# Peptides against a protein of PDB entry 1LOE, part 67

Target 1, 181 residues: chain A of PDB entry 1LOE
Amino acid sequence: TETTSFSITKFGPDQQNLIFQGDGYTTKERLTLTKAVRNTVGRALYSSPIHIWDSKTGNVANFVTSFTFVIDAPNSYNVADGFTFFIAPVDTKPQTGGGYLGVFNSKDYDKTSQTVAVEFDTFYNTAWDPSNGDRHIGIDVNSIKSINTKSWKLQNGKEANVVIAFNAATNVLTVSLTYPN
Target 2, 181 residues: chain A of PDB entry 1LOE as posed
Amino acid sequence: TETTSFSITKFGPDQQNLIFQGDGYTTKERLTLTKAVRNTVGRALYSSPIHIWDSKTGNVANFVTSFTFVIDAPNSYNVADGFTFFIAPVDTKPQTGGGYLGVFNSKDYDKTSQTVAVEFDTFYNTAWDPSNGDRHIGIDVNSIKSINTKSWALQNGKEANVVIAFNAATNVLTVSLTYPN

## One batch from the design tools (peptide; made by RFdiffusion4, then SolubleMPNN)

Design b2_p19_8_s2 (from b2_p19_8, 9 letters changed)
Fold by OpenDDE base, seed 3:
Structure b2_p19_8_s2 (fold): chain B 181 residues (1-181), chain A 19 residues (1-19)
Amino acid sequence: as target 1 above (181 residues)
Amino acid sequence: NDYTAEISITSISGSSVLS
């Protein structure tokens, strides 16, 4: 059995178990993906590769992650673009296309991406987002166009608690989001 | 118009088990 676990309750200025990409950085014990400026992409990767699939046995890992995030926008009525939690190959690089959340580059399914993401999307992109225009949580498999979505009401400046779990036996990914206050 | 936002993660934990 191979296990990986980590816990970061305060992000340090030299966080050894994270790889920072783009504009991502730590400040005031937080991981800041973006500041409130235009044309910015920030990412952070867990520094050690995680063994998700065993090619010999065919077994897939079960995993769970929990995190707390804050989106703080000067204008609550116009917030772009959101962010993702993602799993991607170790050589993954930030993507800068607008609306692609720094992870994808197409609405077309591309298996070569080898990327699964949970998006917390605050901006409606007509070409791929749900037609109701709601801010939403989405599950993205090799495409910015989600395979499933759920409407989500952003509480600007408030902490949201997220739990993401994958059950390998059922091949089901679950996501929960709560605002405790 | 301004559509920017500061996005921060305050804490994160995770575990993975491959049998």
Scores: peptide ipSAE 0.761, ipTM 0.956, DockQ to the pose 0.930
Fold by OpenDDE base, seed 4:
Structure b2_p19_8_s2 (fold): chain B 181 residues (1-181), chain A 19 residues (1-19)
Amino acid sequence: as target 1 above (181 residues)
Amino acid sequence: NDYTAEISITSISGSSVLS
């Protein structure tokens, strides 16, 4: 059995177990992916590779992650673009920004991406987002076009608690989001 | 119009188990 676990309750200025990419950095004990400026992409990777699939047995790992995020926008009615929690190959680098959220390059399925993401998408992109135009949570598999979505109401400046869990036996990924305050 | 936003993570934890 291979097990990986981590917990970061306060992000330090020299967080050893994170790899920062693009504009991502730590400040005021938080991980800041993007400041309120245009055309930025920030990412952070857990520094230790996680063994998710065993090629010999075919087994897939069960995993769970919990995090709290804040989106603080000067204009509550116009917020771009959102962010993702993602799993990608160890050599992953920032991808296309904007509506692609720095993790994908196409709305077409690309198996070579080897990327699964849970998006918290605040901006409607007509070409791939749900037609209702709602801000939404999406599950993305090798494409920015989600395989499943659910509407989500952003509470500007408020902390949101997220739990993402994957059950390998059922092949089900669950996502929950709550605003406790 | 300003459509920017500051996005921050305040805490995170996780675990994985591969049998």
Scores: peptide ipSAE 0.754, ipTM 0.954, DockQ to the pose 0.934
Fold by OpenDDE base, seed 2:
Structure b2_p19_8_s2 (fold): chain B 181 residues (1-181), chain A 19 residues (1-19)
Amino acid sequence: as target 1 above (181 residues)
Amino acid sequence: NDYTAEISITSISGSSVLS
């Protein structure tokens, strides 16, 4: 059995178990993915590779992650683009295409990307987002075009609690989001 | 700066188990 676990309650400037990419870094003991500026992409990776799939046995890991995020936009009506929690190959690099949340580069399914993401999407991209235009949570498998979405109402500047869990036996990924305050 | 936002994570934890 291979197990990985981590817990970060305060993000320091010398956070050794994270790899920062793009504009992502620590600010005020938080992991800041983006500042309120244009044309910015920030990411952070857990520094140790996680064994998710065993090619010999075919087994896939069970995993759970919990985090709290804040989106603070100067204009509550104009908020782009959101962010993702993602799992990708160790050599993953930030993607700069607009609307792709720094993770993907196409709306087309690409199995070679080997990327799964949970998106918290605040901007409606006509080409791939749900037609109702709602801000939404999405499950993305090898594409920015989500395989499933659920409407979510952003509370600007408020903390949201997220739990993401994957059950390998059922092949089901679950996501919950709550605003406790 | 329309459509901008500061996005931050205040805490995170996780675990994975591969049998």
Scores: peptide ipSAE 0.760, ipTM 0.951, DockQ to the pose 0.878
Fold by OpenDDE base, seed 1:
Structure b2_p19_8_s2 (fold): chain B 181 residues (1-181), chain A 19 residues (1-19)
Amino acid sequence: as target 1 above (181 residues)
Amino acid sequence: NDYTAEISITSISGSSVLS
């Protein structure tokens, strides 16, 4: 059995167990993925590879991740684009920004991406987002076009608690989001 | 229109188990 665990309750100026990409950085004990400026892509990777699939046995890891995020937009009626929690190959680099959230390059399924993401999407992209135009949580597999979505109401400037769990036996990914305040 | 936003993570934890 292989087990990996980590916990970061305060992000330091030199957080050595994270790899920062693009505009991602730490400030005031937070991980800042993007500031309120245009044309930025910020990512942070856990610095150690996580073994999630055993090619010999075919077993896939069970995992649980929890985090707290804040989206603070100058205009609560216009908020782009959101962010993701994602799993990708160890050599992953920032991908297309904007509506692709820095993790994908296409709405077409691309198995070579080898990327699974949970998106917290605040901006409606007509080409791939749910037609109701709602801000939403989405599960993305090798495509920015989610395989499943659920509407989510953004509370601007408030902390949201997220839990993401994957059960390998059932092949079910579960996402929950709550605003404690 | 200004549609920018500051996005930050205040805490994160995780665990994985591969049998």
Scores: peptide ipSAE 0.757, ipTM 0.955, DockQ to the pose 0.933

Design b2_p19_8_s3 (from b2_p19_8, 10 letters changed)
Fold by OpenDDE base, seed 3:
Structure b2_p19_8_s3 (fold): chain B 181 residues (1-181), chain A 19 residues (1-19)
Amino acid sequence: as target 1 above (181 residues)
Amino acid sequence: PVYTAEIRITSISGSSVLS
């Protein structure tokens, strides 16, 4: 059995177990993916590779991740673009295409991407987002076009608690989001 | 209009188990 676990309650200026990409950085003991400016992409990766699939047995890992985030926009009506929690190959690099949340680069399914993401999307992209235009949570598999979505009402400037769990036996990914305040 | 937002992660934990 292979296990990996980590917990970060305070993000230090030299957080050794994270790799920062793009504009992502730590300040005031928090991870800031983006500032409220145009054309910015920030990411942070767990520095140690996680063995999620065993090619010999075919087994896939069960995993759970919990985090707290804040989206703080100057204008509650104009919020872009959101962010993702993602799992990708170790050599993954940030993507700069607008609306792709720094992770994807196409709405077409691309098996070679080997990327799974849970998006918290605040901007409606007509080419791939749900037609109702709602801000939403989405599950993305090798594409920015989600395989499943659920409307989500952003509370600007407030902390949201997220739990993402994957059950390998059932192949079900569960996402929960709550605003405790 | 300008669309922007500051996005912060204040805490994170995780675990994985591969049998």
Scores: peptide ipSAE 0.768, ipTM 0.961, DockQ to the pose 0.943
Fold by OpenDDE base, seed 5:
Structure b2_p19_8_s3 (fold): chain B 181 residues (1-181), chain A 19 residues (1-19)
Amino acid sequence: as target 1 above (181 residues)
Amino acid sequence: PVYTAEIRITSISGSSVLS
């Protein structure tokens, strides 16, 4: 059995178990993926590779992650683009920004991407987002076009608690989001 | 109009188990 676990309650300037990419950085003990400026992509990766799939046995890992985030836009009506929690190959690098959230490059399924992401999308991209135009949570598998979505009402500047869990036996990924305050 | 937002993660924890 292979087990990996981590916990970060305060993000330091020298956070050794994270690899920062693009504009991602730490300040005031928080991980800042993006500042409120245009054309920016920030990412942070857990520094140790996590064995999610065993090619010999075919087994897939069970995993659970919990995090708290804040989306703070200067204008609550004009918020873009959102962010993702993702799992990708160890050599992953920032991808297309904007609506692709720095994780994908197309709405077409691309198995070579080998990327699964949970998106917290605040901007409606007519080419692939749900037609109702609502801000939403989505499950993305090798494409920015989600395989499943759920409307979510952003509370600008407020902390949201998220729990993402994957059960390998049932092959089900669950996501919950709450605003405690 | 300009669309932007500061996105911050204040805490995170996780675990994975591969049998």
Scores: peptide ipSAE 0.765, ipTM 0.960, DockQ to the pose 0.942
Fold by OpenDDE base, seed 4:
Structure b2_p19_8_s3 (fold): chain B 181 residues (1-181), chain A 19 residues (1-19)
Amino acid sequence: as target 1 above (181 residues)
Amino acid sequence: PVYTAEIRITSISGSSVLS
């Protein structure tokens, strides 16, 4: 059995177990993915590779991740673009920004991406987002076009608690989001 | 209009188990 676990309650200036990409950085003990400016992409990777699939047995790992985030926009009506929690190959680099959230490059399914993401999407992109135009949580598999979505009401400047869990036996990924305050 | 946002992660934990 192979296990990996980590916990970060305060993000230090020299956080050894994270790899920062693009505009991602730590400040005031928080991980800041983006500032409220145009054309910014920030990412942070857990520095240790996680073995999630055994090619010999075909077994897939069970995993759970919990995090708290804040989206803080100058204007609650004009918020872009959101962010993702993602799993990608160890050599992953920032991808297309804007509506692609720095993780994908196409709405077409691309198996070579080898990327699964849970998006917290605040900007409606007509070409691939749900037609109702709602801000939403989405599950993305090798494409920015989600395989499943659920409407989500952003509370600007408030902390949201997220739990993402994957059950390998059922092949089900679950996402929960709450605003405790 | 201008569309922007500051995005912060304040805490994170995780675990994985591969049998």
Scores: peptide ipSAE 0.759, ipTM 0.959, DockQ to the pose 0.955
Fold by OpenDDE base, seed 1:
Structure b2_p19_8_s3 (fold): chain B 181 residues (1-181), chain A 19 residues (1-19)
Amino acid sequence: as target 1 above (181 residues)
Amino acid sequence: PVYTAEIRITSISGSSVLS
């Protein structure tokens, strides 16, 4: 059995177990993916690789991740674009910004991406987002076009609690989001 | 209009188990 675990309750100025990409940085003990300015992409990667698939047995890892986030927009009606929690190859680099959330490059399925993401999407992109226009949580597999979505009510400036869990036996990914305050 | 937001992660934990 191979296990990996980590916990970060305060993000330091030199957080050794994270790799920062693009505009991502730490300040005031928080990880800031983007500031409220145009045309930025920030990412942070866990610095150690996660063995998620065994080529000999075909087994896939069970995993669980919990985190707290804040989206703080100057205008609650004009919020873009959101962010993702994602799993990608170890050499992953920032991808297309804007509606692609710095993680994907196409709405077409691309197996070479080898990327799974849970998106917290605040901006309606007509070409791929659910037609109701709601802000939403989505599960993305090798495409920015989610395989499943659920509407989500953004509370601007408030902390949200997220739990993401994957059960390898059932091949089910679960996502929960709550605003405790 | 201008669409922007500051996005902060304040804590994170994770675990994986591969059997």
Scores: peptide ipSAE 0.756, ipTM 0.958, DockQ to the pose 0.946

Design b2_p19_8_s4 (from b2_p19_8, 10 letters changed)
Fold by OpenDDE base, seed 3:
Structure b2_p19_8_s4 (fold): chain B 181 residues (1-181), chain A 19 residues (1-19)
Amino acid sequence: as target 1 above (181 residues)
Amino acid sequence: PVYTAEISILSISGSSVLK
């Protein structure tokens, strides 16, 4: 049995267990993915690879992650683009295409991407987002076009608590989001 | 109009078990 666990309650200026990409950085004990400016992409990767699939047995790992985030937009009506929690190959690089949340580059399914993401999407992209135009949580498998979505009401500037869990036996990914205040 | 946001993560934890 292989197990991995980590906990970061405060992000330091030299966080050794994270790899920062793009504009991502730490400040005031937070991981800041983006500032409120145009054309910015920031990411952070856990520095150690996580073994989630055994090619010999075919077994897939169960995993759970919990995090707290804040989206703080200067205009609550004009918020873009959101962010993702994602799992990708170790050599993954940030993507700069608009609306792709720094992770994907196409709405077409591409198994070579080997990327799974949970998106917290604040901007409606007509080409792939749910037609109701709602801000939403989505599950993305090898495409920015989610395989499933749920409407989500952003509380601008407020802390949101997220839990993401994957059950390998059922192949079910669950996501919960709450605003405690 | 301009669309922007500051996005921050305050804390994160996780675990995985591969049998």
Scores: peptide ipSAE 0.781, ipTM 0.963, DockQ to the pose 0.945
Fold by OpenDDE base, seed 1:
Structure b2_p19_8_s4 (fold): chain B 181 residues (1-181), chain A 19 residues (1-19)
Amino acid sequence: as target 1 above (181 residues)
Amino acid sequence: PVYTAEISILSISGSSVLK
């Protein structure tokens, strides 16, 4: 059995177990993916590879992650674009920004992407997002077009708690989001 | 209109188990 675990309760100015990409950085003990400016892409990767698939047995890892985030927009009606929690190959680099959230390049399924993401999407992209136009949580597999979504009410400037869990036996990924305050 | 937001992560933990 192979296990990997990590916990970051406060983000320091020199967070050694993260690789920062694009505009991502730490300030005031937070990981800031983007500032409230146009045309930015920020990412952070856990610095150690995680073995999630055994090619010999075909087994896939069970995993769970929990995090707290804040989206703070100058205008609560004009919020873009959101962010993702994602799993990608170790050599992953920032991808297309804007509605692609820096992790995808297409709404068409692309197995070469090898990327799974949970998106917290605040901007309605008519080409791929659910037609109701709601802000939403989505599960993205090799495409920015989610395989499943659920509407989510953004509370601007408030802390949200997220739990993401994957059960390899059932092949089910679960996502929960709560606003404790 | 301008669409922007500051997005911050305050804490994160994770665990994986591969049998």
Scores: peptide ipSAE 0.773, ipTM 0.961, DockQ to the pose 0.951
Fold by OpenDDE base, seed 4:
Structure b2_p19_8_s4 (fold): chain B 181 residues (1-181), chain A 19 residues (1-19)
Amino acid sequence: as target 1 above (181 residues)
Amino acid sequence: PVYTAEISILSISGSSVLK
């Protein structure tokens, strides 16, 4: 059994265990992905590769991740696209912005993407998002078109607590989001 | 071998396009 773990309580100006991409940066001990401006993508990657899948045995790791996020939009009724937690190949680079959240390039399934994401999607894209138009949490596998979604009510400027857990035995990914305040 | 990862933020991507 092999276990890898890390925790970042406060984000420093020189956070060596993160790789910043695009407009992502740290300020005031927080990780900031984007500013409230047009056409921006920001990403942050854990700097050390994580062994999730073993090609020899086919074994897949269990994992649990937790974080707190804030979406602070200038106008609660005019929000941008949202963000994702994602797992991608080591050499991953920012992808298409906007509704693709900087992680995907197509709504069509693309196995070469090798990317799994949990999206916190604040903008309705008619071409692939749930038809009810709700802001939503989505599970994305090699496509911006989620394999599963759940409506989510954004509380602008409020801290949300997220827990994402994957059980390899059951192949179930669980997402929990709460607003404690 | 069995692998387990306990992590806080593996990777995050944000996108902003004001509408």
Scores: peptide ipSAE 0.112, ipTM 0.666, DockQ to the pose 0.028
Fold by OpenDDE base, seed 5:
Structure b2_p19_8_s4 (fold): chain B 181 residues (1-181), chain A 19 residues (1-19)
Amino acid sequence: as target 1 above (181 residues)
Amino acid sequence: PVYTAEISILSISGSSVLK
C-alpha cells in the first residue's frame, strides 16, 4: 500500500508544498485564506497530486486530515461565508465566491465538478442551506447544497480543532470539530 | 495504485463577503 503524508506546523512565506490561489497567503507562520473584505476568495492546495481514486480499478484511498482554524470576524454577529476543506481535480481553479465558498458554482448536482468538500458555513443562504438558519458543518458532493449537515456554534476568534477521516471500505466520511479552550 | 493519505490540509478555500 502506497502512503502519502505531510505535516505543516508553521506556514512560511515560501511554503514549497502549497499552491496559493486568489488572496490566500501566509502571515506570521499562519495561512490566511481571506481578510475581512468584500468579495474575495483565497485557496491553498497541496502542491503534489494525491492519487485518491484509481480510474482503472475503481479503488479509493483512505485518508485522514487534521487542522486547526480560526475565524476572526470583526463583527461576531456579521461574518462572511466561511471556508471549506476540499478535494478537486489537480487543475482546479477558484470557483464562485460568496456562498459558494470559492469551490462550487451551483446548488444543482454537477458530476463534472468532481469536487468533495467539508464546509464550515457561517452564513445562511436561503436557496440551499438548512432551513433552521444555523451555522453548520456540511458535506458537499459536486454541489454547494450539502448532502448532510450539523449545526455548529462559532466561537469567534477561538481555535477549533478539526479531524476529517474517510473510510473507503465503508464509504463513510467522518468530521469532528472541537474547541479545546 | 491509490494512496492512503495522512495529511494536515489537502486543499482549503475561504470566501469573504461583507454583508
Scores: peptide ipSAE 0.123, ipTM 0.661, DockQ to the pose 0.029

## One batch from the design tools (peptide; made by RFdiffusion4, then SolubleMPNN)

Design b2_p20_1_s1 (from b2_p20_1, 7 letters changed)
Fold by OpenDDE base, seed 2:
Structure b2_p20_1_s1 (fold): chain B 181 residues (1-181), chain A 20 residues (1-20)
Amino acid sequence: as target 1 above (181 residues)
Amino acid sequence: ATYTLSHTLSDEEIRSLPEY
């Protein structure tokens, strides 16, 4: 089976391995996805296409990715939607629908989107988010409605270390988020 | 603090992964 692994810990102004979409950009060795205003979408794509699933053979690739993020959300009500790590077709384009994290188009399942995402969701959307209203990590397959979620206590302004791994032998997708402090 | 979330993808979900 094929294996793909990459890690992004620091970003430069000439980040050669990223393609920016929307309002995404780099500053001070960080990737900034949004401005401090409503209705903004920023995305960054890994510049090298990767082979995840082969429909001819049925083979699936292993992958591991790691990154660090910071969210500034001092209160639980006046917050943005959060963000996602996602895997999508090479021609993927930003989606501007509110609450869909720039990735999805609706709450309905759509297998033709061929998109898998890990969401770090800071805003409660009553139509699709877990009813407890908690900030949460979610695994999304072709829909903003997560197939699995985990309540998560955001540490405002603190760096979170994330590892996302897919094991093709077991078909297990694992997300680990750690606040080291 | 560490938060871990895991999911075993179904056959349908595997076939829904982007292909290249």
Scores: peptide ipSAE 0.628, ipTM 0.946, DockQ to the pose 0.770
Fold by OpenDDE base, seed 1:
Structure b2_p20_1_s1 (fold): chain B 181 residues (1-181), chain A 20 residues (1-20)
Amino acid sequence: as target 1 above (181 residues)
Amino acid sequence: ATYTLSHTLSDEEIRSLPEY
């Protein structure tokens, strides 16, 4: 199988390999998706399409991505809505904001979405989130309703290190989030 | 603290990946 990888260590205003959508922008070598304002959607896309799935051959590529993020909310007890790493069609456009994280439009499974996302969800949406109400990491396939979740304790203002890996030999998608301090 | 989530994608879920 083919392996695809990319990395961005520093962000700048003239970042040529990013396509900004909505409120997404770069500031001080960081990618900022949204300000702490409700009903906003900010997205950034890697501008070079990657070859992941081949419907003709059935081949799937391995991939590994790593990044750090900081959620800095004014009120650590009222944080909405988190963010997501996602893989979507090349012509993807921002979808529904808020609890849908700008990536999905429904909790109903929609194969035409062709979107796989890893969510870092900080807000409990009764309609689809795990009933325990925990902030969570989720794997989303064609739906905002995660196929699998892991409770996650947000550390407001702290850097989290994330690794997302897909092994095409085993079909295992793995998400690792670490607060080093 | 480290949080790990793993999931084995079904055939249907794999086919749900975007094609490039």
Scores: peptide ipSAE 0.617, ipTM 0.941, DockQ to the pose 0.780
Fold by OpenDDE base, seed 5:
Structure b2_p20_1_s1 (fold): chain B 181 residues (1-181), chain A 20 residues (1-20)
Amino acid sequence: as target 1 above (181 residues)
Amino acid sequence: ATYTLSHTLSDEEIRSLPEY
């Protein structure tokens, strides 16, 4: 019944409602997750717990989140691994980097992870990624191996607008990525 | 360009959401 909302229009170095992990930091009013170094992990967490699922009642909350991201790779044909939006336990810590995007540790389903992620994957990992080798949007549940994917063409250096919505009545999770131009 | 991905979460996947 209660609705919780937050908005961050500018990321400051003293952002009170964010917890930075690993190489994550703010600069010039932007959130930067990683430097251009292989296998680095940077994360930012919303500091206030959000009630999404109640195991006692079985209730699941509706939610909608939106954000804008930019991937600016020096070489558009040899990009790093990408990034994720994720929902994880409150005490979550950075996990395996690289192709695991700092969120997972295995391609095998691990129910103890309790992590749901939307990945924006820019690197083909032959062990778990779609065989067509396309950069893709993926939905990940307790595994880096996506339960569903959508091919996506990266526009290097361009702003992408993302909307992620979950409808608890239908159990449908929808991801929309738009390049305005 | 717009890219849309939709997925209906199974009961097991719902129970995989973190509990606070």
Scores: peptide ipSAE 0.624, ipTM 0.944, DockQ to the pose 0.803
Fold by OpenDDE base, seed 4:
Structure b2_p20_1_s1 (fold): chain B 181 residues (1-181), chain A 20 residues (1-20)
Amino acid sequence: as target 1 above (181 residues)
Amino acid sequence: ATYTLSHTLSDEEIRSLPEY
C-alpha cells in the first residue's frame, strides 16, 4: 500500500510538541500520516501556539518551514489523495478525509475554517482540482479548492525536499519542492 | 527537479490566517 512519510529535522518519537490525530504515528525517524485509504485521516500537530496574524494590529509574522517527504506507492497509477501542510486554530480537529485531506470540509469558501494549507495532491478530484488532472502543489485558503496550483511530477520512493515560506512584508507565500536525485 | 509555487495573499486571505 502507498505510504506517505515525513522527515523533519527536529522530529522525533519523543517530541513533546507533536500531537498525533487519527492514523498519524511515528516510525523510527519518520512520521507516517496515511496509507492508501481514501477515508482515513492522519495528522500531526505542532502543539505550541504560533502567533501568525494579530487581528488587533494587523501585523503578520514571517514563517518558514522545511521538511522532507517520501511517497512509496506500489502502483504509481493508483495513489491516495496526498497530504498537506497546514496552519489552523489551536483547537483544530481532523476534518473530512479523502480528497479533503483531513483539513477541510468543502470546496466552498468557509471563513470560519481559519485554515491555510499547502497541499501535495496526488489524486484528481473532478469537483475542485485543476482540470488537467495533474498531481499538483496547491495553496488552500479556507477551502479544499486551491487558489493557486503548480503541476508536480511525483517520483515514487524518492525524497522530496520542501520549503514553505511566507514573507509578511510582501504577503507572498512560496512553496518549493525539490527532488535532488 | 524543482517545482515552485508562489502566491501573493490578498487582504482577505491574510485575514483568513489563524489569529493570535
Scores: peptide ipSAE 0.612, ipTM 0.938, DockQ to the pose 0.607

